# Designs tried in a protein design run: peptides against a protein of PDB entry 7UQJ. Part 62

Target 1, 160 residues: chain A of PDB entry 7UQJ
Amino acid sequence: PELYQNFNITPPRGVLFHGPPGTGKTLMARALAASCSSDERKITFFMRKGADILSKWVGEAERQLRLLFEEAKKHQPSIIFFDEIDGLAPVRSSKQEQIHASIVSTLLALMDGMDNRGQVIVIGATNRPDAVDPALRRPGRFDREFYFPLPDVKARFKIL

## One batch from the design tools (peptide; aimed at target 1 K56)

Design b2_p19_2 (made by RFdiffusion4)
Pose (drawn by RFdiffusion4):
Order: C-alpha cells, then structure tokens, then sequence
Structure b2_p19_2 (pose): chain A 160 residues (1-160), chain B 160 residues (1-160), chain C 160 residues (1-160), chain P 19 residues (1-19)
C-alpha cells in the first residue's frame, strides 16, 4: 500500500468484462473466486446474478444494494461480481420504470459517491456493454474494460 | 443581509450541478462538505440519496423528506445535498407509481416553504438535467444551474 | 348577484389555471386572496395544496375535504383554490394508490353535489394539465380553463 | 409490473389500516 501511497494514486477497483457469449467471462470470475479462497488472506467474494435485488416492495431493491455494499465495507478484503450487469443496470431512460433508473442511481452513489466504498473490487460481466449506463463506465467505477474476444488460432489451440 | 434588502431580491438557496460523468460534481460537493466542517462558524452538511428516503409504507418517504428539511432548519446554517437527484425526483408521469410524483410534490412544497434568508442551501447533482422535473428547475426552487463541462486545455493542464 | 343573476348565466363550478412553470398562476390566486383582504362574508378564500390534505390515515383526507367543502357552503360566497391540483387529483390507474383514488372519488361527488345557484367556486392550478384525473374535466366539474403562457415581449417589458 | 405490485401492496396496507 506504500507504493500507491508513494504517489497520490488510488488503485483501479472496477473492471467490466465484455465480449461475445462463451468467451470466458464467468470462467475468469470463477477462477478469481477460487483463487481468492486459497491464498489464506480473506478476500470475500460476493456473487450477484443480474437483478437479484428486484423486489415488489418500494425501496427494498435500493436497500438490498446498500446492504450488499455495506457488508462489503465490514470485511475490507471483499469482491463483488455482478453477472449480467446489463440486466441490473440498464441505460437510464424516461420510458421504462423508475425502479430501474433508481437502482442505477443507487449504484452510482454507492460506487463513487460522497462516502468512500472501501477496498471493494467490483466486477461486471456483460454481453451487451452498451446496455450498461454510460455513467457507470468511467474511472472510479469500472475503471477498466476487459474485452474477451472469440479466440484466435493460437488461443483456440491452447483451449483445445 | 442589507444588500439583499436594498435591492428587493432573495439570495438563491438552490443549486443544480449538472454535466457529463466525471467532471467534478461530487468532488465539489465533497470539497464543500469539507469546507463546512473547518471554520469558526459551522455549516451543517446533510447528505441524501434515494435509498434513505424511499420507504415501503404509505406516507413515510414524504415524512423522511420533511424530517430532513426540519432538521436542517434546526441546524440553521445548512447545506442539503441530493446526489443523483433525477432518481430521487424524476419527471412526474401518470404512467409511473404515485410515490415518485408524491416525492416531487413534497419536495416542491418544502422548497417553497424554506427559511427565506439563505440559511438552508439545497444542492443537487443530476448528471442528466432533462430527467429532473421542470417544476424543480425553475427559479425559486433550484435557482442556479452550474454546468460542469468536460475540461478544455488550460483546465486539463491544471487538473493534470 | 343582483346584477349577474338578471341574465341567467351560471358561474363555473371548477376553473382550471394551467400553463408552463413560472408563468404566474400562483400569483393570480394570491392576488385574488388579497382581493379577499376585504370585509368578511364576501369572497371567503381557501388556499389548499395537492398536499397537507392527504394523510397516513384512511379517512382524514376525505373527511377533511368534505369538511373544507362544508365550511365553504357555510360562508355561502366562497372560493376554494387547489394549488398543484395534480398532487391532489392524479390519474387513477392500476399503479395508483388507493388513498388518492378515494380522494378523487370524493372530490367528484362533492363537485356534483354543489348546487346550481353558484356561490362556491373551486379554482385549481397545475403545470401539467393532462396529469390531473380525466373525470374532473368532464361537464359539471373543472370545465372552464385559463391557459397561462410564457410572456411575449411587451409582457416581459412590463414584468421587468 | 413491479410498480403495479407496489401499488397493490400499498392498497392492502391502507385497507388494513382502515380495519
């Protein structure tokens, strides 16, 4: 941590996995979760699938998001993987419902808001990156964007 | 206050930060929240978002808004910051649930019934200005609209 | 009434001020209430809003609306003004609450219960006219309308 | 659809409060 405090830099803590289906996005997330449970320093893995937080009560989805990010603050070495994040956080439109834009606004305030979120890495896998809200694709929340392509010749040889 | 009585004008008590993502809105609100807690006279910073207002009970979200504005009037030199305010206060629509139009109406009434001395300042950052209700964006409620643009060369040089 | 009842032209049961925001609709009702700064028993003015009637309870909103109308009949020549009548009477649908729908179901029955010798006039203001419930715009209800547009050049010169 | 389910749950709360 002194190497990042040597400068006045904060590490990138957000990655958006994107590419065609079957290219290794969830596999890479699964390998990262299996590696986080065997290095004997506790990196807590939080798995979230799509719109797992959707509820029929008003304000319970935003409450579940706030609880997920808070439990991530309780154990500092924690990771949040959002599988199929384009179903949880679509582009905010006035035509669709307010539960969607309200979830996106809560996710924006919880990733880079007024309060610091802690050592929480946030990973989102998507097949449709341009269905993710564009305010979620900027540094401070999903700094990096890993494009997982269909494999080339050497990569197909290696996979086989 | 005599300058604001000599000319028959009321000091603006509302600001709407708006601009592209990552341009300085939460940063300015964080710098103002740090400047509220340093000097000989104290300004109280009240931070809010859509998750700690929206409730599942009838008449509890507007009661939380009223408790916020009454508590800010109690600590009278005060700032209220609503981040991602288009999620908290969308454009009123009959095709939406009544809780969002009821939040916008309660917010309009509480802003039209403030101290009328410049004591409670209300600052909101929407990233998108069109999504916020036009009744909130008229002078009397959010008087000033600060456009935080993408930086030009001298501004990018200063930021770097 | 000694002049206007000679010709049998009935006064309106419901008059609707509608227009863009900041066009002076609340000023007209405030100026008519300063024309109620006159002696008692003539042009009693009631200033209500789309809020501060609706409550947590199930009967105080309709009971208070029936009482407001009964106090309006008690002082015979009287005016009831509902500022932000889309807050009190939104569109009834299946995303609508039950308490607002019953407020509309009681306001309609109270406007049809108003006698033909028109001594209670109900003025209501809105910035979004096709967001008030369609039933109050039927005949025998809010039927005469006043559009408040943005000012033209001479009107802006007088305002300045 | 969730907004209709929200509104129905609020209507049930108002009906339970009237009891």
Amino acid sequence: as target 1 above (160 residues)
Amino acid sequence: as target 1 above (160 residues)
Amino acid sequence: as target 1 above (160 residues)
Amino acid sequence: ALEEEHAAALNEQVAALAA

Design b2_p19_2_s1 (made by RFdiffusion4, then SolubleMPNN; from b2_p19_2, 8 letters changed)
Fold by OpenDDE base, seed 1:
Structure b2_p19_2_s1 (fold): chain B 160 residues (1-160), chain C 160 residues (1-160), chain D 160 residues (1-160), chain A 19 residues (1-19)
Amino acid sequence: as target 1 above (160 residues)
Amino acid sequence: as target 1 above (160 residues)
Amino acid sequence: as target 1 above (160 residues)
Amino acid sequence: DVEEEAAALRRAQVEALAA
């Protein structure tokens, strides 16, 4: 929020961290939460795993998403981090169960319903950006994407 | 420092990074040092390993800690990162050697002696927060704690 | 294993991750284990700290190393990660206690005894590559080295 | 230089995170 304000940047509603597994996406999300947190202004960091929302909350995933966004709004400034968001919001296919379509629809609505002035940032992390519904990658949603390359085998050696 | 100033935030005196080994605690500390560094304002990053201060500086550990804090103050804005701080400041027990008690006491005094307006942040990293003396975890010391979970096997895939 | 196969790369017997402390060496090793693990093919990740093998297993360090390599072979594909391997296998000096020389000799023999076709990768992490016995850095052992620079101040900003 | 490329990739990620 204020980091983006200080840079004269409209805080994105959503940021998609994508790249091969193990490129530091989750670490980055946590670090952003930490860097934006102050003694006076603690950022609340919510972490959920996409597959966990689907698997643990079968039939309640939509409700859990709503509760998560409400809680994040209540505790703003906040970051919602979806790890493995491709597991939560897979590309819409004719073979997708109604459940997946409903979850994706709910997440779209929740992201669209965020006040742009609200201090809630959503970070999605995926190893497969092409497996995420393109609707989530539109402006006002995950409209910023950050590629976490495999550091080249040599550049992996350089992040490390 | 400036990150906290820009947010009107009193920089915490100390932050405890805790979590299983290889969860990126040290990487995060370095990345925080970077994120707070601008081209105009470099943050000086001091790193020490807890066990090294004990083992390499037998009988001088207290002096080395004082020198470290003085140097960090001289080169502020600065971050002092203690890796494996549980090795430096184990929980006080009746069986602890006088050396450990003296080191813990010195570290407590150094953290308490930090000017709250000073641009020195102390980060301690541990795999065992319960092995760190609770006195270090009090307000004005390591009064913020960040849990670094094991990236889930799948989230380990996401840190690559 | 498959990562190296997919890249037509002969899996190194050993990889030395070296660079300043907290550059993410341990995280990379974990993440490599993760990235090479599929739902069909789990990689077993063994982690040991060099100093812990010396200190916890005084007089049994050689046996513990043998057991570790046997267990890794039994659970292949596997990664053996030695954190702080400079603590386990310090440079051979005339002043080295017999214990250190025996441990280094055992580790050399274990690495040399690995079948190149075996799906066991050994990763050593060190902050001091020059403190590791040069014999371990020869072909068929830790014959690949990866420098983990301090993420540049700007590159640290990118891990955050 | 792989260092410069990694640093550039990391700068681009920060700039994109900052943007």
Scores: peptide ipSAE 0.000, ipTM 0.275, DockQ to the pose 0.038; fails the geometry check
OpenDDE base, seeds 2, 3, 4, 5: peptide ipSAE 0.000, 0.000, 0.000, 0.000; ipTM 0.187, 0.192, 0.212, 0.333; seeds 2, 3, 4, 5 fail the geometry check

Design b2_p19_2_s2 (made by RFdiffusion4, then SolubleMPNN; from b2_p19_2, 11 letters changed)
Fold by OpenDDE base, seed 2:
Structure b2_p19_2_s2 (fold): chain B 160 residues (1-160), chain C 160 residues (1-160), chain D 160 residues (1-160), chain A 19 residues (1-19)
Amino acid sequence: as target 1 above (160 residues)
Amino acid sequence: as target 1 above (160 residues)
Amino acid sequence: as target 1 above (160 residues)
Amino acid sequence: DVEEKAAELRRQQVEELAA
């Protein structure tokens, strides 16, 4: 409840951050976690790269996703951040179908199994929202989307 | 000598930067190199990603590590920065044991072979210090560790 | 014409941003796009990672490059940014020759096929300019090179 | 709204960046 109130959102299970790389998606997810954290209430932030889950955990990726969601639930309030989520859940019509389909199905089931009143937010970041499986973008999953435009020149001069 | 004084560190062979992704580990390593650089004394900065050494240099990774350390020694004062070092030297108990063990053994030997008075600093960055082979975290290797906490809201506003 | 004037550069087909990682190459490419954008004239920014094109699109990489250049041409004025371009077009003398050679040859042909008066700029970013195929660094391709030095301590404190 | 708060945080960031 309070985590979602701190986000000022009707509790979506998942939020998709999309926009070109280096637009601050990962940093925004972290700052949201930090802004929702107080001295009394620390938000636990879990981060995974989509490509890392696929490549490092071949044959264990589904189990690692389950463990991640269990740990996030155990450490509520929490944020699960998937960076490069298009690497984890690419569009199913790509010829690498079968392995990705299992991982995507697991992620779908985990997101569907979340209590809407839970204090776990899932944030997916991608540079290509259209490369993410449309099943993940349905209501009750990544049903909120945030576009991260390119930083302007002024934003750049603060980073460079 | 002076490079280590500029770091305000007793000359470690290696420093492990650990903390969540996007906490500025890579940027810190760079800023340290820049701060130690003057017009008279340029610090040479060598960077490799752990995963890239493993994937791009399969069967040549050990040789490329040797060449990297030789080049860093030739261009003293220098910093060798390994980003995502948990990709280069994961914990040995992972089933990809044999290939990683050779690369890890080479990196260990290269770090052990460094003169502690040399002007070469090795910085490893990881999001998961516990995913780095404990042999690399021993005295005389990555024996100094720096935690990079999540940026607060203010730190974020300076990056975005 | 105007895009190149906004860059203050004689119209190169390609610009190579080189320098250590996290020196703001990606951010610079974005800020250049933003600085060239007005309310009347939006610059379309296309970004790809070299390693992603190679790994995600094995056997389709050449087609995806063609589609990218066609889309960039359709959405002129535009920037194509290749992050980690050394992953897309490594030096040909590396033993992974044949697959990389096809992708490199396609990229060369696409860059050579660009009208020098077109409103498409190609930016390649690398941490290792010497790891990029020299054929890409020839006149009419990535024939302008920009070194990104390490951010100083002040630049770091603006990013952290 | 995370949208509003992310937008407000982005706006505050852009304003602190514009300042």
Scores: peptide ipSAE 0.000, ipTM 0.306, DockQ to the pose 0.026
OpenDDE base, seeds 1, 3, 4, 5: peptide ipSAE 0.000, 0.006, 0.000, 0.000; ipTM 0.304, 0.321, 0.201, 0.273; seeds 1, 3 fail the geometry check

Design b2_p19_2_s3 (made by RFdiffusion4, then SolubleMPNN; from b2_p19_2, 11 letters changed)
Fold by OpenDDE base, seed 5:
Parts: C-alpha cells; structure tokens; sequence
Structure b2_p19_2_s3 (fold): chain B 160 residues (1-160), chain C 160 residues (1-160), chain D 160 residues (1-160), chain A 19 residues (1-19)
C-alpha cells in the first residue's frame, strides 16, 4: 500500500523502467526505495543484474530467483530491482538455450505467485523494452512502464 | 603506508567492496583514488571488469592479469579495481571451466606475490561476496570487506 | 557542423573514447550531448552496450544496428554512443563466431554509409582500444581517439 | 512524480559529483 502510494500507481506487481542507459533508472529505483523508507518502516531493496543471473549462476539461476523473492517477502516492504532485465528474460526464440527458457519461466511464476497484498514491488530496468519477453509485460507482472528519456539541456537545468 | 592511512584500514593486500549494484562501489573506489592523490603523490588507478577479463581475453586473461599487476607495481602508489570480481573468480565448482580455474589461480598467485610493503591496493567490487572464490577472501588477499548498503534517507545525508 | 564545432574536432564519423572503466566516458558522452543541445537544436542521444547487442539480439543484432542508425539519421542532429564497443566489435580472430563477424561487418557498413554531411556522430567507449577491430579505427569510422585518464585530483577540479 | 523524483535525484548526483 504505502509503496504504491509513493509510486502513485495502481498497485502493480512489476514496474518496467525503460530508456537509454544511464538515464537514471537504477538511481531512481534506489531513490524511490530511500524516499519510501522511514525510521519506522525501512524498505529492503534487492538488486540483481539480468546478465549476472545468467552468467554467474549457471544451473542455479532459478534457485537464486526463488531465494530472492522469498527473502524479499521475508523483509517486506521490499523492492526487487532487476537491472538489465532484458539480459535475464530476452524474447523467447527458437535459439534460446533451455537455460534461458527455464529462468524466464521461473521469473513468470514468481511474479504470478506474488500476493496482491504483498508489499513487494519488482522494478525491471531495460534499455530495450521490446527485448523483454512479452509474457513479463502482461497484467499482473510488469504492467506499468516508465520511460526515462535522455536529459536534454532543459531537463538538465530542471534536474540541477 | 599512506594509502592505508587514507583508507583508515590495517594495510590489506585486497579490499572487497560488496553490496547491491549501483551502491557506489565503483564511485567510492574512484573517490578514494582521487582523495588519496596529492600533487606530490598521484595514485594510479587501474580498473578492470571481471566479465571483461573472461569474455574479451579468452586464452590471454592470465597474461593480462600479470601485465596489470606489473604495471600497477611500476606506477606505485596504485589501486587495482576489479569491478564485478565474482565474474572473474567465481566459487570453484566441478562445473567450472578450466579457463576459470586458471584465471583464479593466476589472481591468487598475483595477490600472494604482492609485497606487503608495496603501495598497490587491490579493490574487488561484487554484488555477491559468497560468489567470490573463498580462496580470494583469505588473509593476505581480500582480507578486508566493506559493505555498501543501499542508501536509506539517513545514509544519503551522510554521503552528501 | 555544430556538433563538430562543439566537439572541437574535424568532423569524424566516429569518436573512440578509451581509458579505464568509469573514467567518465559515458558521463562525458552524455555531457557532450547535453552541452551541444540548445533550445532550438536538441541532440538526440542513442546509447547501446556492445555486450547487450551480442547477448540480447542473437540473430537480430545486425537489424537492430541498422534501425539504430536509421533512427539516428531521422532525428538529426544525433549521437550514437556504444558503451563497451570492444564487446560488440572485438578483433577479428579465426575463433570469432560467424555472428560476431556479421555484426562487425554491419557496423563497418553503417559507419561507411554515413554521409559526411550527416549530423550523426558515433561515440564508441572502450577500456581496451586494442581489443576493438582495427577496421573500425580507420579513417571514416572511429578516426578520432580520446584518452580518458584516471582523474587525478587536479583533473577532477577541471571537470568540476 | 517519477520525473520530478528523477530530477531531484539527478540534482543530488550532480551535486555529489561536484563535491
């Protein structure tokens, strides 16, 4: 509830931050977590890179995702931030390794298994929303999308 | 000596920065290098990504590590920063490619070969300290660990 | 024209930013895009990672590069920034997958196809200029190289 | 709101980079 009020969004399970690299997606996710934290209610922020889950946890990626969601649920209210989520869950192709298919299926199941009453928000960051598996962009998963444009000079002066 | 005084740490051969991505591990390593540099004593900062050493230097990674440590020694005082060091030196498993085992063994030997009197500090950054080969976390290698928490609102005011 | 005046460089098709990671290559590319933008002339900044193009667009990387250059041409004046371009266009070896060879050949053709009158600048960032395919470093491609040294304290005060 | 918070954060980052 409070997390969703702070995001000013109808309580999504997942939020997709998309836009060019270094537009502040990661920074925004952190600042949101910090701004939503009070002395009485600290938001636990979990961060993973999509590429790290694929490369570092060969054969354990599905388990690490499950553990991440369990830990986030244990430490509610929580934010799970996936940086470069399109590296974790690329569009399904006939050339996708069975490993990618299993990781994507696990992430889908974990997002579907989030209770709507849970105070766990998943934020995915990508430079390429079209490279994210469309199954993740459905209602009840990443059902809100925020575009992070490149700051033009005027946007920079508004940020300064 | 002066580097260790500036880091306010018992002179380690290696320092492990761990914590969530974008907590400022890389920024801190750079800020430390800059703050420890004076007009009289410029610190040479070397930076490598673990993933880059594995992917870009297939069959030359060990040589590139040796050259990096030699160059750092030549340009003392120096900092070697390994970003995503868990990508370079993952926990040894029976499924680890022979390439990973060779790179890890090379990094171990290079850290062991650093004279404690050398003005070369190695900083490893990871999001997952448990994914770093335990052999690297032993005394005389990465024997100091700094946790980079997510900035809560109060932690943000202390970094400002 | 104005982009090249703002970069104070003989109008290159491509500029290679090289130097240690986090020396501000990405930050500089963004700062340049912002400084070159006026109220009357907004520069469109496109950013891609080399590793992302290889990993995320298996079999579509060439098409995505073409679309990127077309979009940049449509939104002139434009900057295309390739972060970690050595991940996209490593030195040609007999061990290079046919996929890498095709991506490199596509990038070469796209850079060659840029009209010298086009207001599209390509910035490649790398930590390893020697790992970039030499064909990309020829005149009419990445024909200007800027070294990003580690900021010493004095260099930091000049960037501030 | 997200844009406004992004603006504040970028301001803080620029100030932190300027320190």
Amino acid sequence: as target 1 above (160 residues)
Amino acid sequence: as target 1 above (160 residues)
Amino acid sequence: as target 1 above (160 residues)
Amino acid sequence: EVEEKAAELRKEQVEELAK
Scores: peptide ipSAE 0.000, ipTM 0.275, DockQ to the pose 0.026
OpenDDE base, seeds 1, 2, 3, 4: peptide ipSAE 0.000, 0.000, 0.000, 0.000; ipTM 0.296, 0.330, 0.285, 0.206; seeds 1, 2, 3, 4 fail the geometry check

Design b2_p19_2_s4 (made by RFdiffusion4, then SolubleMPNN; from b2_p19_2, 8 letters changed)
Fold by OpenDDE base, seed 4:
Structure b2_p19_2_s4 (fold): chain B 160 residues (1-160), chain C 160 residues (1-160), chain D 160 residues (1-160), chain A 19 residues (1-19)
Amino acid sequence: as target 1 above (160 residues)
Amino acid sequence: as target 1 above (160 residues)
Amino acid sequence: as target 1 above (160 residues)
Amino acid sequence: SVEEEAAALRNEQVEELAK
């Protein structure tokens, strides 16, 4: 959207947040959605968990993805945040993950069908970027990747 | 609850958090729930996503809302936090959202049935306060609204 | 895992985070998962909500718990975080909660079946530690408990 | 205490989110 235009950046259709769990990917995706809004231009944030789309909508996941993207488009500027996107878009080469091949195919098609100038950003978060279908990580899909480093070891020592 | 009584404030039955996504509405609703507790008086926090109530309980959402409010009452002092409340209580004027009219009606009735002196606070969070049924935003329901401004542009620059 | 070995601590099979809602239990569980990772050793974070396992998988919750633990083991080092674990593992003495007795039994068996030297940590978060089945709070299960105190009253005054 | 430090970190995060 105008945000990326204001910075002369071609908006990626998708941004992949990867890093260890709880490095704040979800928090940052949220904070981004927040920081990209203004009083005059509120961003709509859609959050889904990858595994939730699979489990809630067995046999309807493709339709629900379509509805999600349609709703995001209807309420643009929007962010679609997929938490645990590896749960939605597992690597196709995995026999166990073939069950989701149609869902992944639908997500690919939805991302490919997005206008790069559209006011919809997709953020995928994963702890396992290698478990995400490489097709999603191609240019025009999740074409930017951000590693979320661990919060300092200090946070760890408080729990131990 | 006593918290509001201690401050001589009539507790709103509901508080609407609105603002751009990830402005920390969920975190703040949580932090509130936290800050209102003490060692001697733990608040029970119930969190639901609006869309989850709709999707998980197609045909039973009304019953599940009732159960949620009953459980909150049973475990008072309590906070019921609806994340993405616009997903639960869409504007009734939307034809597409008529499917949820009974759910919204149930939520309205549940909020109206709350004793203002009760130890149950309802917090709704939305990115789209204009997508929330105006009936929910009336006095005696979500009668306080808090805008969550964007975290500083600094959070954005860490992701760009 | 090596983390606990490096500190000469027997890793608890489970850690119970308890405290008022929104004291950041989920955030801390996440921050832990983050801080326990390194560039060379990424931790896999699995998050489930107790009530979600019950509602999404009525009649299959036991199988889904098994799959979750198997996946966590497969992708170790891992953290399994149960948000609202009292929704999954209610006190067995409650007649209303007998419906979940088999699920709780399965979770107990899964935790008991974990190797203490395994690289899987289970974190349960609850606002109601007294609503969690005491059997889960025994040594070899959720054997460490951390109270999350309220954020300062200051957070409250911003919402009042 | 570990609890106080955890509370402080939460407060800092809430303050950072409230900025």
Scores: peptide ipSAE 0.000, ipTM 0.155, DockQ to the pose 0.025
OpenDDE base, seeds 1, 2, 3, 5: peptide ipSAE 0.000, 0.000, 0.000, 0.000; ipTM 0.210, 0.203, 0.209, 0.239; seeds 1, 2, 3 fail the geometry check

Design b2_p19_3 (made by RFdiffusion4)
Pose (drawn by RFdiffusion4):
Structure b2_p19_3 (pose): chain A 160 residues (1-160), chain B 160 residues (1-160), chain C 160 residues (1-160), chain P 19 residues (1-19)
Amino acid sequence: as target 1 above (160 residues)
Amino acid sequence: as target 1 above (160 residues)
Amino acid sequence: as target 1 above (160 residues)
Amino acid sequence: DPADFIYHVDFPPAEPPPP
C-alpha cells in the first residue's frame, strides 16, 4: 500500500468483462473466486446474477444494493462480481420504468459517490457493453474494460 | 443581507450541477462538504440519495423529505446535497408509479416554502439535466445551473 | 349577481389555469386572493395545494375535501383554488395508488353536487394539463381553460 | 473520512397504516 501511497494514486478497482458469449468471462471470474479462497488472506467474493435485487416493494432493490455494498465495507478484502450487468444496470431511459434508472442511480452513488466505498473490487461481465449506462463506464467505477475476444489460432490450440 | 434588500432580490438557494461523467460534480460537492466543516462558523452538510428516501409504506418517502428539510432548517446554515437527482426527482409521468410524482410534488412544495434568507442551500447533481422535472429547474427552486464541461487544454493542464 | 343573473349565463364550476412553468399562474391566484383582501362574506378564497390534503390515513383526505367544500358552501360566494392540481388529481390507472384514486372519486362527486346557482368557483392550476385525471375535464367540471404562455416581447418589457 | 463531514439525521421508525 506504500507503493500506491508513494504517489497520490488509488488503485483501479473496477473491471468490465465484455466480449462474445462463450469467451471466458464467467470462467475468469470463477477462477478468480477460487483463487481468492486459497491464498489464506480473506478476499470475500460476492456473487450477483443480473437483477438479483429486483423486488415488488418500493425502495427494496436500492436497499439490497446498499446492503450489498455495505457488507462489502464490513470485510475490507471483498469482491463483487455482477454477472450479466447489462440486465441490472441498463442505459437510463425515460421510456422504461423508474426502478431501473433508480437502480442505476443508486449504483452510481455507491461506486463513486460522496462516501468512499472501501477496498471493494467490482467486476461486471456483459455480452452487451453498450447496454450498460455510460456513466458507469468511467474511471472510479469500472476503470478498466477487458475485451475477451473469440480465440485466435494459438489461443484455440491452447484451449484444445 | 442589506445588499439583497437594497435591490429587491432574493439570494439563490438552489444549484443544479450538470455535466458529462467524471467532470467534477461530486468532487465539488465533496470539497464543499469539507469546507463546511472547517471554519469558525459551521455550515451543516446533509447528504442524500434515492435509497434513504424511498420507502415501501404510504406517506413515508414524503415524510422523510419533510424531516430532512425541517432538520436542515433547525441547523440553519445548511447545505442539502441530492446526488443523481434525476433518480430522486424524475420528470413526472402518468405512466409511472405515483411515488415518483409524489416525491417531485413534495420537493417542489418544500423548496417553495424554505427560509427565504439564504440559509438552506440545496445542491443537486443530475449528470443528465433533461431527466429532472422542469418545475424544479425553474428559477425559485434550483435557481442556478452550473455546467461542468469536459476540460479544455488549460484546464486539462491544471488538472494533470 | 344583480347584474349577471339578468342574462342567464352560468358561472363556471371549474376553471383550469394551465401553461409552461414560470408563466405567472400562481401569481394570478395570489392576486385574486389579494382581491379577497376585501370585506368578509364576499369572494372567500381558499388556497390549497396538491399536497397538505392527502394523508397517511384513509378518510381524512376525502373527509377534509368534503369539509373544504362544505365551508365553501357555508360562506356562499366562495372560490377554491387548487395549486398543482395534478398533485391532487393524477391519472387513475393500474399503477395508481388507492388514496389518490379515491380523492378523485370524491372530488368528482363534489363537483357534480355543486348547484346550478353558481356561488362556489373552483380554480385549479397545473403545468402539465394532460396529467390531471380525464374525468374532471368532462362537462360540468373543469371545462373552461386559461392557457398561460411564455411572454412575448412587449410582455417581457412590462415584466422587466 | 468524508463520512465525518456529513450530518446524519435520525429518522423515526415507520408504522404501517391502519385500515

Design b2_p19_3_s1 (made by RFdiffusion4, then SolubleMPNN; from b2_p19_3, 8 letters changed)
Fold by OpenDDE base, seed 2:
Structure b2_p19_3_s1 (fold): chain B 160 residues (1-160), chain C 160 residues (1-160), chain D 160 residues (1-160), chain A 19 residues (1-19)
Amino acid sequence: as target 1 above (160 residues)
Amino acid sequence: as target 1 above (160 residues)
Amino acid sequence: as target 1 above (160 residues)
Amino acid sequence: DMSDYIHKVEFPPAVAPPP
């Protein structure tokens, strides 16, 4: 909330951080959480790895997603960060269609169910934005996308 | 410590992290603190927000700065991180001249009073390096300045 | 360079960044690369994901590692960052022993072959430090370990 | 309270490699 308000930016419901591995997506999400937190306004940061939700909670993944969003809503202002979201919501045309379709559908419904004034921000990080279901990248979901380029071989992050 | 020694760079007393909001300055400071600690050498990390020192401690800000530097010296090796340091040390030509002049003068004296062997690093983070008093940006103070670019126009951290 | 010299810490050849997903490991590595770069001294940052080296280069992984270290040596000062290094160098006792043993052995030899004066720093990031081969965590390899805790619900950026 | 702003960065001890 605070970071977005500070910049007069309407908080997207969902933000997709994409770029090559190690471009700082995960850390930016945490930095955003930290920069939005003040002494007066603590932000609750929830984090999950997309592949972990699928692998650890086969058949319970939908329930775990619901619980995550409920807890995030309860602890507003909050950030839900999905690292490697391409592991949670692969393109529907990928061979494992049935299991992924339910999880993706649940995530879509949870993101669509967030009120516009919700102090819950969802951040997805991926190395493969094209491996994320396009339905998640539509307005009202991950409708903002942040490319984390490789700092070019020449791109001195001149942290001088 | 280690990465910097490999490159034979003399440690600045003060490091200014500057760049647009959300560029990871605060998180970098914490990360540098972590990267400087080993099993054999714990680093004490002190964090203050510049605006908080001014707002919470009107008339006591100078004393709180002195106490902060004393505690940092006592707990060497240490890092003092000032987030939003432009809130603590605005340019003297800004309208709130009198109160800021004393605080800036105190911070200057504390930074100048650090012995060259001091294991206290001061990191200031700002979104507005030009809003920081130039006296703080001189040799022996925040004499190293780390630009956290917006990842260039192409590397849009489109934190849209 | 400078922050590390202040703390009189001998640069490890290898640094293991570990902690829960999204704790900022990857961005820290980039940030360290940036913080070591000056106007006069550009650092070359090499990045690989551990699982990508195994999956893309089955049977060529050892050669790709050698080439990576050679290029890093050629472009000194340099950082090699392995994101998800647990994907490249799993514990040898895990069932996929033969392929991983050769890759781990190659990585060990490459890290051990770095001269103490080498301006090549190797950073490994993992969510599972216990899944990294203990041989990589020995002195002269990933001999420094940095825990990136989840910021607890209480905003403990205990970068412990 | 200054204690709230002091993050003791206690690096977890590098697990000493088994000998």
Scores: peptide ipSAE 0.006, ipTM 0.213, DockQ to the pose 0.102
OpenDDE base, seeds 1, 3, 4, 5: peptide ipSAE 0.018, 0.000, 0.000, 0.000; ipTM 0.218, 0.216, 0.184, 0.234; seeds 1, 3, 4, 5 fail the geometry check

